Peptides against a protein of PDB entry 4IGA. Designs and how they scored, part 34

Target 1, 116 residues: chain A of PDB entry 4IGA
Amino acid sequence: KRVLIVDDAAFMRMMLKDIITKAGYEVAGEATNGREAVEKYKELKPDIVTMDITMPEMNGIDAIKEIMKIDPNAKIIVCSAMGQQAMVIEAIKAGAKDFIVKPFQPSRVVEALNKV

## One batch from the design tools (peptide; made by RFdiffusion4, then SolubleMPNN)

Design b1_p14_4_s4 (from b1_p14_4, 5 letters changed)
Fold by OpenDDE base, seed 4:
Structure b1_p14_4_s4 (fold): chain B 116 residues (1-116), chain A 14 residues (1-14)
Amino acid sequence: as target 1 above (116 residues)
Amino acid sequence: MIEEILKRVEEALK
């Protein structure tokens, strides 16, 4: 399965890419903001999206909503930090299938990828 | 299923 990684932080994308690749998934591409995420989703049609919702400039929830309009069957895993409960809840209500918490635990990332 | 996920959110991010 192919994964689109969305995070404004290059280090976070790199770390996720390592985890995802070692777990036997393919990285379809990367996006650095919510608008790019929507564009890349249309272009790449990934099987799974990891979506940072802590991005201050572009609301990751808005990106989720737009992707869900494009593909109601999209499999989006939201990535959040502690203190982001309200946004994660909103993301789930917007159609996200699961969530993972930063700092990432590789086993938890793999579990989420396998189950969505 | 959404309720189960929301429960996990509350537990993990409380």
Scores: peptide ipSAE 0.549, ipTM 0.908, DockQ to the pose 0.330
Fold by OpenDDE base, seed 2:
Formats: sequence, C-alpha cells, structure tokens
Structure b1_p14_4_s4 (fold): chain B 116 residues (1-116), chain A 14 residues (1-14)
Amino acid sequence: as target 1 above (116 residues)
Amino acid sequence: MIEEILKRVEEALK
C-alpha cells in the first residue's frame, strides 16, 4: 500500500517516512499543508493518508473534508498532539478512520496502517 | 465504528 504523508514539519514527515517504509509500505508522496494534501491526493491516489491536524493555509480537518468529498473511501489517519482531543474528534467525525498521537510510537503507527 | 474510535480518543487524549 502507498501512503501520502501530510505534515508541515519536515522532521515529522521524515520520521513517518522511516516508520512507514520499514513496515513494508511505500510512500506515495508528501504534502506540507492541507491544500497540498488535497492536490497530492488527486494526483497520487494513495491508499492511505497520514494527516497532521494543525497546518498553515488549510488545516488537516478541512483537508479531510475535501478529500472525503472526492473519495468517500479515503483511508485517513489523523496525527495530533496531546491536548487536541476536540480536534481529533472532529477529524474522526469528518471521516478519518483512526488517529495517532505525537510523539509517534512506531508500533502504534504500524498498527494504525495495518487496520485502516 | 466511530464510537469505538472516539472512546480510544478520550482514553489517549485528555
């Protein structure tokens, strides 16, 4: 399966890329904000998206909503920090299939990838 | 399905 990684932080994208590839997944591409995420989703048609919540230009929740409009079967895992319960709930209600919490635990990331 | 995920959110995130 191919994964689109969405996060405004380059370090976070690199960390996820390492975890994802070591788990046997392919990285389809990367996006640095919600607008790029929607664009890259259309372009790359990934199997899974890891979606950061807090990003410039367009936040992760809005990106989820837009992606779900174009592909109701999208498999999105939302990525959040501690203290963002309300936003994670909103992301799930918007169509995200699971969540992972920063700082990432590799086993938790892999578990989410395997289950969505 | 979402109910189970929301339960986990509440447990994992304060």
Scores: peptide ipSAE 0.546, ipTM 0.908, DockQ to the pose 0.319
Fold by OpenDDE base, seed 3:
Structure b1_p14_4_s4 (fold): chain B 116 residues (1-116), chain A 14 residues (1-14)
Amino acid sequence: as target 1 above (116 residues)
Amino acid sequence: MIEEILKRVEEALK
């Protein structure tokens, strides 16, 4: 399966890319904000999206809403930090299928990828 | 189910 990685931090994208590839998944592409995520989703049609919740230009919640308009069957895993409970709840209500918490534990990332 | 996920959110991010 192919994964679109969405995060404004280059280091976080690199970390996720390493975890995802070592787990046997393919990286479809990367996006650095919510607007780019929507554009890349249309272009690449990934099987799974890892979506950072806090990003410039367009946040992860708004990106989820736009992607769900394009593809109601999209498989989105929201990525959050501690203290972002309300935003994660909004993301799940918007259609995200699961969540993972930063700092990432490789086993938890793989578990989420395998479950969606 | 959404309710199960929301429960896990509260447990993980409380």
Scores: peptide ipSAE 0.549, ipTM 0.908, DockQ to the pose 0.331
Fold by OpenDDE base, seed 5:
Structure b1_p14_4_s4 (fold): chain B 116 residues (1-116), chain A 14 residues (1-14)
Amino acid sequence: as target 1 above (116 residues)
Amino acid sequence: MIEEILKRVEEALK
């Protein structure tokens, strides 16, 4: 399966890329904000999206809503930090299928990828 | 299913 990685932080994208590839998934592409995420979803048609919540230009929640308009069956895993409960809840209600909390445990990332 | 996920959110991010 192919994964679109969405995070404004280059380091986070690199970390996720390493975890994802070592788990046997392919990285379809990367996006650095919610607008890019929507564009890349249309272009790449990934099987799974890892979606950071706090991003410039367009936040992850709005990106989820837009992607769900494109593909109601999109498999989005929202990525959050501690203290972002309200935003994660909103992301799940918007259609995200699961969540992972930063700092990521590789096993938790893989579990989420395997289950969505 | 959503309710189960929301419960996990509350537990993980409390």
Scores: peptide ipSAE 0.543, ipTM 0.909, DockQ to the pose 0.330

Design b1_p14_5_s1 (from b1_p14_5, 8 letters changed)
Fold by OpenDDE base, seed 4:
Structure b1_p14_5_s1 (fold): chain B 116 residues (1-116), chain A 14 residues (1-14)
Amino acid sequence: as target 1 above (116 residues)
Amino acid sequence: MLSDEEIEEILKKF
């Protein structure tokens, strides 16, 4: 399966790439904001998306909504900061399949990838 | 869409 990694932090994208690759998944591509995420989703047709919430240009919630308009069967795992319960609920309402709280263990990411 | 039970488990992460 191919994964699109969405996060404004280069280090976070790098870490996720390592985890995803070591778990036997392929990285379809990367995006640094929600607008780019939507564009890359259309372009790459990934099987799974890891989605940060707090990003410039377009936040992760809006990106989820736009991706779900394109593909209502999209498999989106939110990966974002501690203490954002309201944003988790909104992400789920928007169509997210799972949520991983930062900082996370690699095993938690793998678990989410395998489940969706 | 996640079930109410799944949402509850997610919320426990905080």
Scores: peptide ipSAE 0.047, ipTM 0.668, DockQ to the pose 0.115
Fold by OpenDDE base, seed 2:
Structure b1_p14_5_s1 (fold): chain B 116 residues (1-116), chain A 14 residues (1-14)
Amino acid sequence: as target 1 above (116 residues)
Amino acid sequence: MLSDEEIEEILKKF
């Protein structure tokens, strides 16, 4: 399966890339904001998306909503420092399949990838 | 911040 990694932090994208590849998944591409995420989703048609929330230009919640318009079956795993109940519920209602709070253990990401 | 357990319980509602 191919994963699109969405995060404005280069370090976080690098970390996720390492976890994803070691887990036997392929990185389809990277996006640094929600607008880029939507465009990359259309271009790459990844099997899974890891989605940050706090990003410039377009936040992760809005990106989830736009991706779900493109593909209602999109598999989106949120990965965010914003682990508040309201944000978790908002992401789930937008269409997210899982929510991982930063900082996280690599095993938690692998678990999410395998379940989605 | 929610624990993984708390998040999982929320996810089960959907």
Scores: peptide ipSAE 0.033, ipTM 0.635, DockQ to the pose 0.915
Fold by OpenDDE base, seed 1:
Structure b1_p14_5_s1 (fold): chain B 116 residues (1-116), chain A 14 residues (1-14)
Amino acid sequence: as target 1 above (116 residues)
Amino acid sequence: MLSDEEIEEILKKF
């Protein structure tokens, strides 16, 4: 399965790439904001998306909504420091399949990848 | 900030 990694932080994208590849998944590509995420989703047709929330240009919630319009069956895992209840509920309502709070253990990401 | 367990409980509502 191929994963699109969306995060404005280069270090976080690198970390997720390492986790994803070690778990036996392929990295389809990377995006640094929500607009790029939507564009890359259309281009790459990934099987799974890891989605940050707080990003410039377009935030992760809006990116989830736009991706869900493109593909109602999209498998989006949120990975965010914004782990408050309201944000979790908003992400799930937008269509996210899981929510991982930063900082996280690599095993938590692997579990999410395997279950979505 | 929510625990993974708390998030999982919220997920069950949808």
Scores: peptide ipSAE 0.034, ipTM 0.642, DockQ to the pose 0.922
Fold by OpenDDE base, seed 3:
Structure b1_p14_5_s1 (fold): chain B 116 residues (1-116), chain A 14 residues (1-14)
Amino acid sequence: as target 1 above (116 residues)
Amino acid sequence: MLSDEEIEEILKKF
């Protein structure tokens, strides 16, 4: 399966890429903000998306909503430092299939990838 | 504000 990685932090994208690749998944591409995420989803048609929340241009919640309009069956895993209840609920309502709070263990990401 | 326990319960739905 192919994964689109969305995060404004280059370090975090590299970390996720390493985890995803070592778990036997392919990286379809990367995006650095919510607008780019929507564009890349249309272009690449990935099987799974890892989505940050706090990003410039467009935040992750809005990106989830836009991707779900394009593909109601999209498999989006949120990966965010913003693990407060309100944000978790908002991500679920937007269409997220899982929510991973930063900092995380690699095994938590692998579990999410395998479950969606 | 949600407690860590409440958040965990929500996360179990995934």
Scores: peptide ipSAE 0.034, ipTM 0.616, DockQ to the pose 0.276; fails the geometry check

Design b1_p14_5_s2 (from b1_p14_5, 7 letters changed)
Fold by OpenDDE base, seed 1:
Structure b1_p14_5_s2 (fold): chain B 116 residues (1-116), chain A 14 residues (1-14)
Amino acid sequence: as target 1 above (116 residues)
Amino acid sequence: MLSEEEIEEILKKF
């Protein structure tokens, strides 16, 4: 399966790329904000998306909503430092399948990838 | 900030 990685932090994208590839998944591409995430989803048609929340231009919640309009079957895993209950609920309501808080263990990411 | 367990419990409600 192919994964689109969405995070404004280059280091975080690199870390996720390492985890994803070592787990046997392919990285479809990267996005650095919510607008780019929506554009890349249309372009790359990934099987899974890892989605940061706090990004410039467009946040991850809005990106989830837009992606779900494009593909109601999208498989989105939120991966964010925002461990607030309201943000988790909002992401799930928007259509996210799972939520991972930063900092995370690589095994937690792999578990989420395998379950969505 | 929520623990992983707390997140799982929230997710189970949906």
Scores: peptide ipSAE 0.031, ipTM 0.596, DockQ to the pose 0.832
Fold by OpenDDE base, seed 2:
Structure b1_p14_5_s2 (fold): chain B 116 residues (1-116), chain A 14 residues (1-14)
Amino acid sequence: as target 1 above (116 residues)
Amino acid sequence: MLSEEEIEEILKKF
């Protein structure tokens, strides 16, 4: 399975890339904001998306909504420092399949990848 | 910030 990694932080994308690759998944590509995530989703048609929330240009919630318009069956795992209840609920309502709060253990990401 | 357990409980409602 191929994963699109969406996060504005280069270090976080690198970390997720390492986790995803070591877990036996392929990295389809990377996006640095929500607008880029939507365009990359259209281009790459990944099997899974890891989605940050707090990003410039377009936030992760809006990106989830736009991706779900493109593909209602999209498999989106939120990975965000914004673990407040309202944000979690908002992401789930937008169509996210899971929510992982930063900082996270690599095993939690792998578990989410395997379950979506 | 929510625990993973709290998030899982929220997810079960959907």
Scores: peptide ipSAE 0.032, ipTM 0.611, DockQ to the pose 0.918
Fold by OpenDDE base, seed 3:
Structure b1_p14_5_s2 (fold): chain B 116 residues (1-116), chain A 14 residues (1-14)
Amino acid sequence: as target 1 above (116 residues)
Amino acid sequence: MLSEEEIEEILKKF
């Protein structure tokens, strides 16, 4: 399966790429904000998306909503430092399948990838 | 910040 990685932090994208590839998944591409995420989803048609929340241009919640309009079957895993209850509920209501709070263990990401 | 267990409990409600 192919994964689109969305995060404004280069370090986080590198970390997720390492975890994803070591788990046997392919990285379809990367996006640095919600607007790029929507465009990359259209272009790459990934199987899974890892989505940050706090990003410039367009935040992760809005990106989830736009991707769900494009593909109601999209498999989106949120990966964010914004681990407040209200944010988790908002992400799930927008269409996310899972929510991973930063900082995280690599096994948590692998578990989410395998279950989505 | 929510624990992994707290997140799981929330997710199960949907």
Scores: peptide ipSAE 0.033, ipTM 0.639, DockQ to the pose 0.850
Fold by OpenDDE base, seed 5:
Structure b1_p14_5_s2 (fold): chain B 116 residues (1-116), chain A 14 residues (1-14)
Amino acid sequence: as target 1 above (116 residues)
Amino acid sequence: MLSEEEIEEILKKF
């Protein structure tokens, strides 16, 4: 399966790329904000998306909503430092399949990838 | 889709 990695932090994208590839997944591409995420989803048609919330241009919640309009079957895993209950609920209501709070263990990401 | 239980499990981590 191919994964689109969405995070404004280059280091975080690198970390996720390492985890994803070591877990046997392919990286379809990367996006640095929610607008790019929507564009890349249309372009790359990834099987899975890892989605940050706090990003410039367009936040992750709005990106989830837009991706779900494109593909109601999208498999989106949120990965965010914003682990407040309200944000988790909002992400799930938007269509996210899982929510991983930063900082995280690599195994948590792998578990999410395997489950969605 | 996450079950209510799965959502609660996630929320319990905070």
Scores: peptide ipSAE 0.035, ipTM 0.676, DockQ to the pose 0.117

Design b1_p14_5_s3 (from b1_p14_5, 8 letters changed)
Fold by OpenDDE base, seed 3:
Structure b1_p14_5_s3 (fold): chain B 116 residues (1-116), chain A 14 residues (1-14)
Amino acid sequence: as target 1 above (116 residues)
Amino acid sequence: MLSDEEIEEILKSF
């Protein structure tokens, strides 16, 4: 399966790329904000998306909503430092399948990838 | 903030 990695932090994208590839998944591409995430989703048609929340241009919640409009079957895993209950609920209502709080263990990401 | 267990409980409620 192919994964689109969405995060405004280069270090975080690199970390996720390492985890994803070591777990046997392919990286379809990367995006640095919500607008780019929507564009890349249309272009690459990935099987799974890892989605940050706090990003410039367009936040992760809005990106989830836009992706769900174009593909109601999208598999989106949120990966965010914003681990408050209200944010988790908002992400799930928008269409996310899982929510990983930063900082995380690599095994948590692998578990989420295998479950969606 | 929330633990993995707490998030799992939220996910199950949907």
Scores: peptide ipSAE 0.604, ipTM 0.941, DockQ to the pose 0.799
Fold by OpenDDE base, seed 4:
Structure b1_p14_5_s3 (fold): chain B 116 residues (1-116), chain A 14 residues (1-14)
Amino acid sequence: as target 1 above (116 residues)
Amino acid sequence: MLSDEEIEEILKSF
């Protein structure tokens, strides 16, 4: 499966890329904000998206909503430091299939990838 | 406000 990695932090994208590839998945591409995420989803048509929340241009929640309009079957895993209850619920409402709180263990990401 | 346990329960539903 091919994964689109969305995070405004280059280090986080690198970390996720390492985890994803070592788990046997392919990285379809990267996005640094929600607007870019939507554009890249249309372009790359990935199987899975890892989605940060707090990003410039467009936040992750809005990006989830827009991607779900494009593809109601999108498999989006949120990966965010903002593990607040309200944010988790909002992500679920938007259509997220999982929510990973930062900092995370690599095994947690792999579990999420395998489950969606 | 949800408890940590309630959040974990929600996450387990994924």
Scores: peptide ipSAE 0.032, ipTM 0.601, DockQ to the pose 0.262
Fold by OpenDDE base, seed 1:
Structure b1_p14_5_s3 (fold): chain B 116 residues (1-116), chain A 14 residues (1-14)
Amino acid sequence: as target 1 above (116 residues)
Amino acid sequence: MLSDEEIEEILKSF
């Protein structure tokens, strides 16, 4: 399966890329904001998306909503430091399948990838 | 900040 990694932090994208590839998945591409995420989803048609929330241009919640309009069957895993109850609820309402709070263990990401 | 267990409970409610 191919994964689109969305995060404004280069280090976080690098870390997720390492976890994803070591788990046997392919990285379809990367995006640094929600607008890029939507565009890359259309272009690459990935099987799974890892989505940050706090990003410039377009935040992760809005990106989830836009991707779900494109593909109601999209498999989106949120990875965010914003682990408040209200944010988790908002992400799930938008269409996310899982929510991983930063900082996280690599095994948590792998479990999410395998379950969505 | 929610735990994995608390997040799982929220996921179950949807």
Scores: peptide ipSAE 0.535, ipTM 0.924, DockQ to the pose 0.929
Fold by OpenDDE base, seed 2:
Structure b1_p14_5_s3 (fold): chain B 116 residues (1-116), chain A 14 residues (1-14)
Amino acid sequence: as target 1 above (116 residues)
Amino acid sequence: MLSDEEIEEILKSF
């Protein structure tokens, strides 16, 4: 399966790329904001998306909503430092399949990838 | 900040 990694932080994208690759998944591509995420989703048609929330141009919640309009079956895993209950609920209502709080252990990401 | 268990419980509600 191919994963689109969405995060404005280069370090985080690099970390996720390492985790995803070691877990046996392929990285379809990267996006640095929500607008780019939507564009890349259309372009790459990934099987899974890892989605940051706090990003410039377009935040992750809005990106989830836009991707879900494109593909209601999209598999989106949120990875965010914003682990407040309200944010988790908002992400799930938007269509996210899982929510991983930063900082996280690699195993948590792998579990999410395998479950969605 | 929510624990993984708390997040899991929220996820189960949907």
Scores: peptide ipSAE 0.347, ipTM 0.853, DockQ to the pose 0.980

Design b1_p14_5_s4 (from b1_p14_5, 8 letters changed)
Fold by OpenDDE base, seed 1:
Structure b1_p14_5_s4 (fold): chain B 116 residues (1-116), chain A 14 residues (1-14)
Amino acid sequence: as target 1 above (116 residues)
Amino acid sequence: MLSDEEIEEILAKF
């Protein structure tokens, strides 16, 4: 399966890329904000998306909403340092399938990828 | 950050 990685932090994208590839998944591409995420989803048609929340241009919640309009079957895992329950609830309502809080263990990411 | 309990409660909603 192919994964689109969305995070404004280059280091975080690198970390996720390493975890994802070592787990036997392919990285479809990367996005640095919600607008790029929506564009890349249309272009790449990934099987799974890892989505940060706090990003410039467009935040992760709005990106989830836009992707779900494009593909109601999208598999989106929120991966954010924002351990705020309100943001998690909004992500769930928007259509996210799972949520991972930063900092995380690599095994937690793999579990989420395998379950969605 | 969310507590372990809060995380489990949220995950149960999926």
Scores: peptide ipSAE 0.033, ipTM 0.612, DockQ to the pose 0.595
Fold by OpenDDE base, seed 3:
Parts: sequence; structure tokens; C-alpha cells
Structure b1_p14_5_s4 (fold): chain B 116 residues (1-116), chain A 14 residues (1-14)
Amino acid sequence: as target 1 above (116 residues)
Amino acid sequence: MLSDEEIEEILAKF
């Protein structure tokens, strides 16, 4: 399966890429904000998306909503800081299939990837 | 703000 990684932090994208590839998944591409995420989803047609919430241009909640309009079967795993705890319910309501709180263990990401 | 326990309960739904 191919994964689109969405996060405004370069270090976080690198970390997720390492975890995802080590787990045997392919990285379809990367996005640095919600607008780019929607564009890349259309372009790359990934099987799974890892989605940050707090991003410039467009936040992750809005990106989830837009992607779900495009593909109601989209598999989106939120990966966000514990400081955005209030966003968990909103992400679920928007269509997220899982929510991973930062900081996380690699096994938690692998579990989420395997479950969706 | 949600407590760690509240978040865990929400996450258990997935």
C-alpha cells in the first residue's frame, strides 16, 4: 500500500517516512499543508494518508473534509500533537479512521497502518 | 482540553 504523508514539519515527515518504509509500505508522496494534501491526493491516489492537524494554508480537519468529498472511502490516520486534543472528536467526525497523539512510538503508527 | 484518559477512551473506538 502507498502512503501520502502530510505534515508541515520536515523532521516529522522524515520520521514518518522511516517508520512507514521500514514497515513495508511505500511512500506515495509528501505534503506540507492541507491544500497541498488535497492536491496530492487527487494526483497520487494513495491508499492511506497520515494527516497533521495544525498546518498553514489549510488545517488537517479541513483537508480531511475535502478529501472525503473526493473519496468517501479514503483511509486517513491523523497524527497530531497532544496540544490539539480537542481536535480528536472533530477529526473523527470529519472521517478520520484513527488518531495518533504526538509523541508516538513507531509501533503505534504501524498498528494504525495495518488496521485501516 | 481533554485528559489523557478521555483521549484513550476516544482512541479505543478505532
Scores: peptide ipSAE 0.032, ipTM 0.628, DockQ to the pose 0.287
Fold by OpenDDE base, seed 4:
Structure b1_p14_5_s4 (fold): chain B 116 residues (1-116), chain A 14 residues (1-14)
Amino acid sequence: as target 1 above (116 residues)
Amino acid sequence: MLSDEEIEEILAKF
């Protein structure tokens, strides 16, 4: 399966890429903001999206909503900071299938990838 | 959209 990684932090994208690849998944591509995420989803048609929803000046919820309009069966895993419960709830309402709390263990990412 | 049960299971991860 192919994964689109969405996060404004290059380090976070690199870390996720390593985890995803070592778990036997392919990285379809990367996006650094919500608009790019939607564009990349259309372009790459990934099987799974990891979506940072706690990025400053970015509405990750809107990105989820737009992706869900494109593909109602999209498999989106939200990556959220500790304490962002309300935002995670909104992400779930928007169509996210799971969430991972930062900082995370690699095994937690793999678990989410395997379950969606 | 997730069921209420699924949401509760997810939220329990906090």
Scores: peptide ipSAE 0.071, ipTM 0.699, DockQ to the pose 0.112
Fold by OpenDDE base, seed 2:
Structure b1_p14_5_s4 (fold): chain B 116 residues (1-116), chain A 14 residues (1-14)
Amino acid sequence: as target 1 above (116 residues)
Amino acid sequence: MLSDEEIEEILAKF
């Protein structure tokens, strides 16, 4: 399966890319903000999206909403920092299939990828 | 979509 990695932090995208590829998944592409995520989703039609929430231009919740308009069956795993329960709930209600708290163990990402 | 139980488990991490 192919994964679109969405995070404004280059180091985080690199980390996720390493985890995802080692787990036997293919990286479809990367996006650095929510707008780019929506564009890349349309372009690449990934099987799974890892979605950061706190991003410039467009946040991850808005990106989830837009992607869900495009594909109601989108498999989106939120990967975001601790402390904002309201945002977590919003992301889940927007259609996120799983939520991973940063900082995370690689095994947690793999579990999420395998589950969705 | 996550179940209520799964949501509670996630929220418990905070």
Scores: peptide ipSAE 0.033, ipTM 0.644, DockQ to the pose 0.118

Design b1_p14_6_s1 (from b1_p14_6, 5 letters changed)
Fold by OpenDDE base, seed 2:
Structure b1_p14_6_s1 (fold): chain B 116 residues (1-116), chain A 14 residues (1-14)
Amino acid sequence: as target 1 above (116 residues)
Amino acid sequence: MIEEILKRVEEALE
């Protein structure tokens, strides 16, 4: 399966890329904000998206909503920090299939990838 | 299904 990684932080994207590839998944591409995420989703048609919540230009929740409009079967895992319960809940209600919490635990990332 | 995920959110996050 191919994964689109969405996060405004380059370090976070690199970290996810390492975890994802070591788990046997392919990285379809990367996006640095919600607008790019929607664009890259259309372009790359990934199997899975890891979606950071807090980003410039367009936040992750809005990106989820837009992606779900174009592909109701999209498999999106939302990425959040502690203290963002309400935002994660909103992301799930918008169509995200699971969540992972920063700082990432590789086993949790892999578990989410395997289950969505 | 979302109910179970939301339960996990409540457990994992503030």
Scores: peptide ipSAE 0.527, ipTM 0.903, DockQ to the pose 0.316
Fold by OpenDDE base, seed 4:
Structure b1_p14_6_s1 (fold): chain B 116 residues (1-116), chain A 14 residues (1-14)
Amino acid sequence: as target 1 above (116 residues)
Amino acid sequence: MIEEILKRVEEALE
């Protein structure tokens, strides 16, 4: 399966890419903000999206909503930090299938990828 | 399923 990685932080994308690749998944591409995420989703049609929702300047929730309009069957895993409960809840209500917490635990990431 | 996920959110995040 092919994964689109969305995060404004290059280091976070790199770390997630390593975990995803070692787990046997393919990285379809990367996006650095929510608008790019929507564009990349249309272009790449990934099987799974990991979506950072902690980005201050970009509303990851909006990106989720737009992707869900494009593909109601999209499989989006939101990536969040502690203290982001309300935002994660909103993401789930918007159609996200699961969530993972930063700092990433490889086993938890793999579990989420396998189950969505 | 959404309720189950939301429960996990409450447990994992403050």
Scores: peptide ipSAE 0.531, ipTM 0.903, DockQ to the pose 0.398
Fold by OpenDDE base, seed 1:
Structure b1_p14_6_s1 (fold): chain B 116 residues (1-116), chain A 14 residues (1-14)
Amino acid sequence: as target 1 above (116 residues)
Amino acid sequence: MIEEILKRVEEALE
């Protein structure tokens, strides 16, 4: 399966890329903001999206909503930090299928990838 | 299920 990684932080994208690749998944591509995420989803049609919810100035929840309009069957895993419960809840209500918490634990990332 | 996920969110995040 192919994964689109969305995060404004290059280090976070790199970390996820390593975890995803080692788990036997393919990285379809990367996006650095919500608008790019929507564009890349249309272009790449990934099987799974990891979506950062912490992106400042860029609404990850809106990106989820737009992707769900494009593909109601999209499999989106929201990535959050501690203290972001309300935003994660909103992301789930918007259609995200699961969530993972930063700092990432590889086993938890893989578990989410396998289950969505 | 959405209900299960929401409960996990409450347990895992502040």
Scores: peptide ipSAE 0.530, ipTM 0.903, DockQ to the pose 0.308
Fold by OpenDDE base, seed 3:
Structure b1_p14_6_s1 (fold): chain B 116 residues (1-116), chain A 14 residues (1-14)
Amino acid sequence: as target 1 above (116 residues)
Amino acid sequence: MIEEILKRVEEALE
Protein backbone atom coordinates (compact mmCIF):
# COMPACT_ATOMS: atom_id res chain seq x y z
CA LYS B 1 0.00 0.00 0.00
CA ARG B 2 1.04 3.59 -0.75
CA VAL B 3 1.19 6.29 1.95
CA LEU B 4 1.02 10.08 1.61
CA ILE B 5 3.02 11.70 4.45
CA VAL B 6 1.78 15.15 5.55
CA ASP B 7 3.83 17.22 8.04
CA ASP B 8 5.35 20.72 7.94
CA ALA B 9 8.53 19.47 9.67
CA ALA B 10 11.10 17.89 7.35
CA PHE B 11 12.58 15.82 10.18
CA MET B 12 9.17 14.35 11.07
CA ARG B 13 8.51 13.43 7.42
CA MET B 14 11.93 11.77 7.26
CA MET B 15 11.25 9.78 10.43
CA LEU B 16 7.84 8.60 9.18
CA LYS B 17 9.28 7.73 5.77
CA ASP B 18 11.86 5.47 7.43
CA ILE B 19 9.26 3.73 9.62
CA ILE B 20 6.78 3.31 6.76
CA THR B 21 9.30 1.90 4.27
CA LYS B 22 10.87 -0.49 6.81
CA ALA B 23 7.35 -1.80 7.50
CA GLY B 24 6.96 -2.74 3.81
CA TYR B 25 4.78 0.18 2.71
CA GLU B 26 5.55 2.50 -0.21
CA VAL B 27 5.70 6.29 0.16
CA ALA B 28 3.39 7.81 -2.48
CA GLY B 29 4.63 11.32 -1.72
CA GLU B 30 4.98 14.10 0.84
CA ALA B 31 3.09 17.31 1.66
CA THR B 32 4.13 20.21 3.91
CA ASN B 33 0.73 21.82 4.66
CA GLY B 34 -3.00 21.09 4.39
CA ARG B 35 -3.47 22.75 1.00
CA GLU B 36 -0.61 20.74 -0.48
CA ALA B 37 -2.03 17.58 1.14
CA VAL B 38 -5.35 18.05 -0.68
CA GLU B 39 -3.54 18.68 -3.98
CA LYS B 40 -1.28 15.64 -3.55
CA TYR B 41 -4.23 13.43 -2.60
CA LYS B 42 -5.96 14.31 -5.88
CA GLU B 43 -2.75 13.70 -7.83
CA LEU B 44 -1.42 10.55 -6.18
CA LYS B 45 -4.59 8.81 -4.91
CA PRO B 46 -2.73 7.18 -2.00
CA ASP B 47 -4.13 4.24 -0.04
CA ILE B 48 -3.33 5.84 3.34
CA VAL B 49 -2.59 9.38 4.59
CA THR B 50 -0.63 10.30 7.72
CA MET B 51 -1.88 13.80 8.59
CA ASP B 52 -0.15 16.21 10.97
CA ILE B 53 -2.81 18.17 12.86
CA THR B 54 -0.99 21.52 13.21
CA MET B 55 0.32 23.02 9.96
CA PRO B 56 0.61 26.44 8.28
CA GLU B 57 -1.67 27.60 5.41
CA MET B 58 -4.26 24.89 6.16
CA ASN B 59 -4.39 22.76 9.30
CA GLY B 60 -4.86 18.99 9.35
CA ILE B 61 -8.55 19.10 10.35
CA ASP B 62 -9.49 21.30 7.39
CA ALA B 63 -7.37 19.10 5.09
CA ILE B 64 -9.25 16.00 6.32
CA LYS B 65 -12.60 17.68 5.59
CA GLU B 66 -11.51 18.59 2.05
CA ILE B 67 -10.07 15.13 1.34
CA MET B 68 -13.28 13.49 2.58
CA LYS B 69 -15.25 15.61 0.08
CA ILE B 70 -12.98 14.25 -2.68
CA ASP B 71 -12.94 10.66 -1.42
CA PRO B 72 -15.36 9.62 1.33
CA ASN B 73 -13.43 6.33 1.59
CA ALA B 74 -10.07 7.97 2.34
CA LYS B 75 -8.00 6.27 5.06
CA ILE B 76 -6.47 9.04 7.18
CA ILE B 77 -4.36 8.60 10.33
CA VAL B 78 -4.05 11.85 12.28
CA CYS B 79 -0.70 12.67 13.94
CA SER B 80 -0.85 14.68 17.16
CA ALA B 81 1.15 15.77 20.19
CA MET B 82 0.20 15.59 23.85
CA GLY B 83 -2.33 18.25 24.84
CA GLN B 84 -4.19 18.11 21.51
CA GLN B 85 -7.13 15.92 22.57
CA ALA B 86 -9.83 18.35 21.36
CA MET B 87 -8.29 18.68 17.90
CA VAL B 88 -7.86 14.90 17.55
CA ILE B 89 -11.53 14.43 18.48
CA GLU B 90 -12.47 16.94 15.76
CA ALA B 91 -10.28 15.07 13.27
CA ILE B 92 -11.95 11.73 14.09
CA LYS B 93 -15.41 13.32 13.76
CA ALA B 94 -14.31 14.77 10.39
CA GLY B 95 -13.53 11.23 9.17
CA ALA B 96 -10.02 10.24 10.31
CA LYS B 97 -9.82 6.49 10.95
CA ASP B 98 -7.15 6.45 13.67
CA PHE B 99 -4.51 8.53 15.46
CA ILE B 100 -0.85 8.30 16.47
CA VAL B 101 0.98 10.41 19.06
CA LYS B 102 4.31 12.24 18.75
CA PRO B 103 7.06 11.42 19.46
CA PHE B 104 6.35 8.43 17.23
CA GLN B 105 6.91 4.87 18.35
CA PRO B 106 7.59 2.73 15.27
CA SER B 107 5.41 -0.16 16.51
CA ARG B 108 2.44 2.20 17.05
CA VAL B 109 2.80 3.69 13.57
CA VAL B 110 2.90 0.21 12.01
CA GLU B 111 -0.11 -0.90 14.07
CA ALA B 112 -2.17 2.04 12.78
CA LEU B 113 -1.10 1.45 9.16
CA ASN B 114 -2.04 -2.23 9.36
CA LYS B 115 -5.44 -1.56 10.96
CA VAL B 116 -6.95 1.09 8.65
CA MET A 1 -15.95 2.22 15.74
CA ILE A 2 -15.78 5.97 16.41
CA GLU A 3 -16.74 5.57 20.08
CA GLU A 4 -13.87 3.14 20.67
CA ILE A 5 -11.39 5.50 19.01
CA LEU A 6 -12.65 8.47 21.04
CA LYS A 7 -12.15 6.45 24.23
CA ARG A 8 -8.53 5.74 23.22
CA VAL A 9 -8.01 9.46 22.49
CA GLU A 10 -9.09 10.37 26.02
CA GLU A 11 -6.78 7.71 27.49
CA ALA A 12 -3.72 8.59 25.38
CA LEU A 13 -3.91 12.41 25.23
CA GLU A 14 -4.36 15.26 27.70
Scores: peptide ipSAE 0.531, ipTM 0.903, DockQ to the pose 0.397

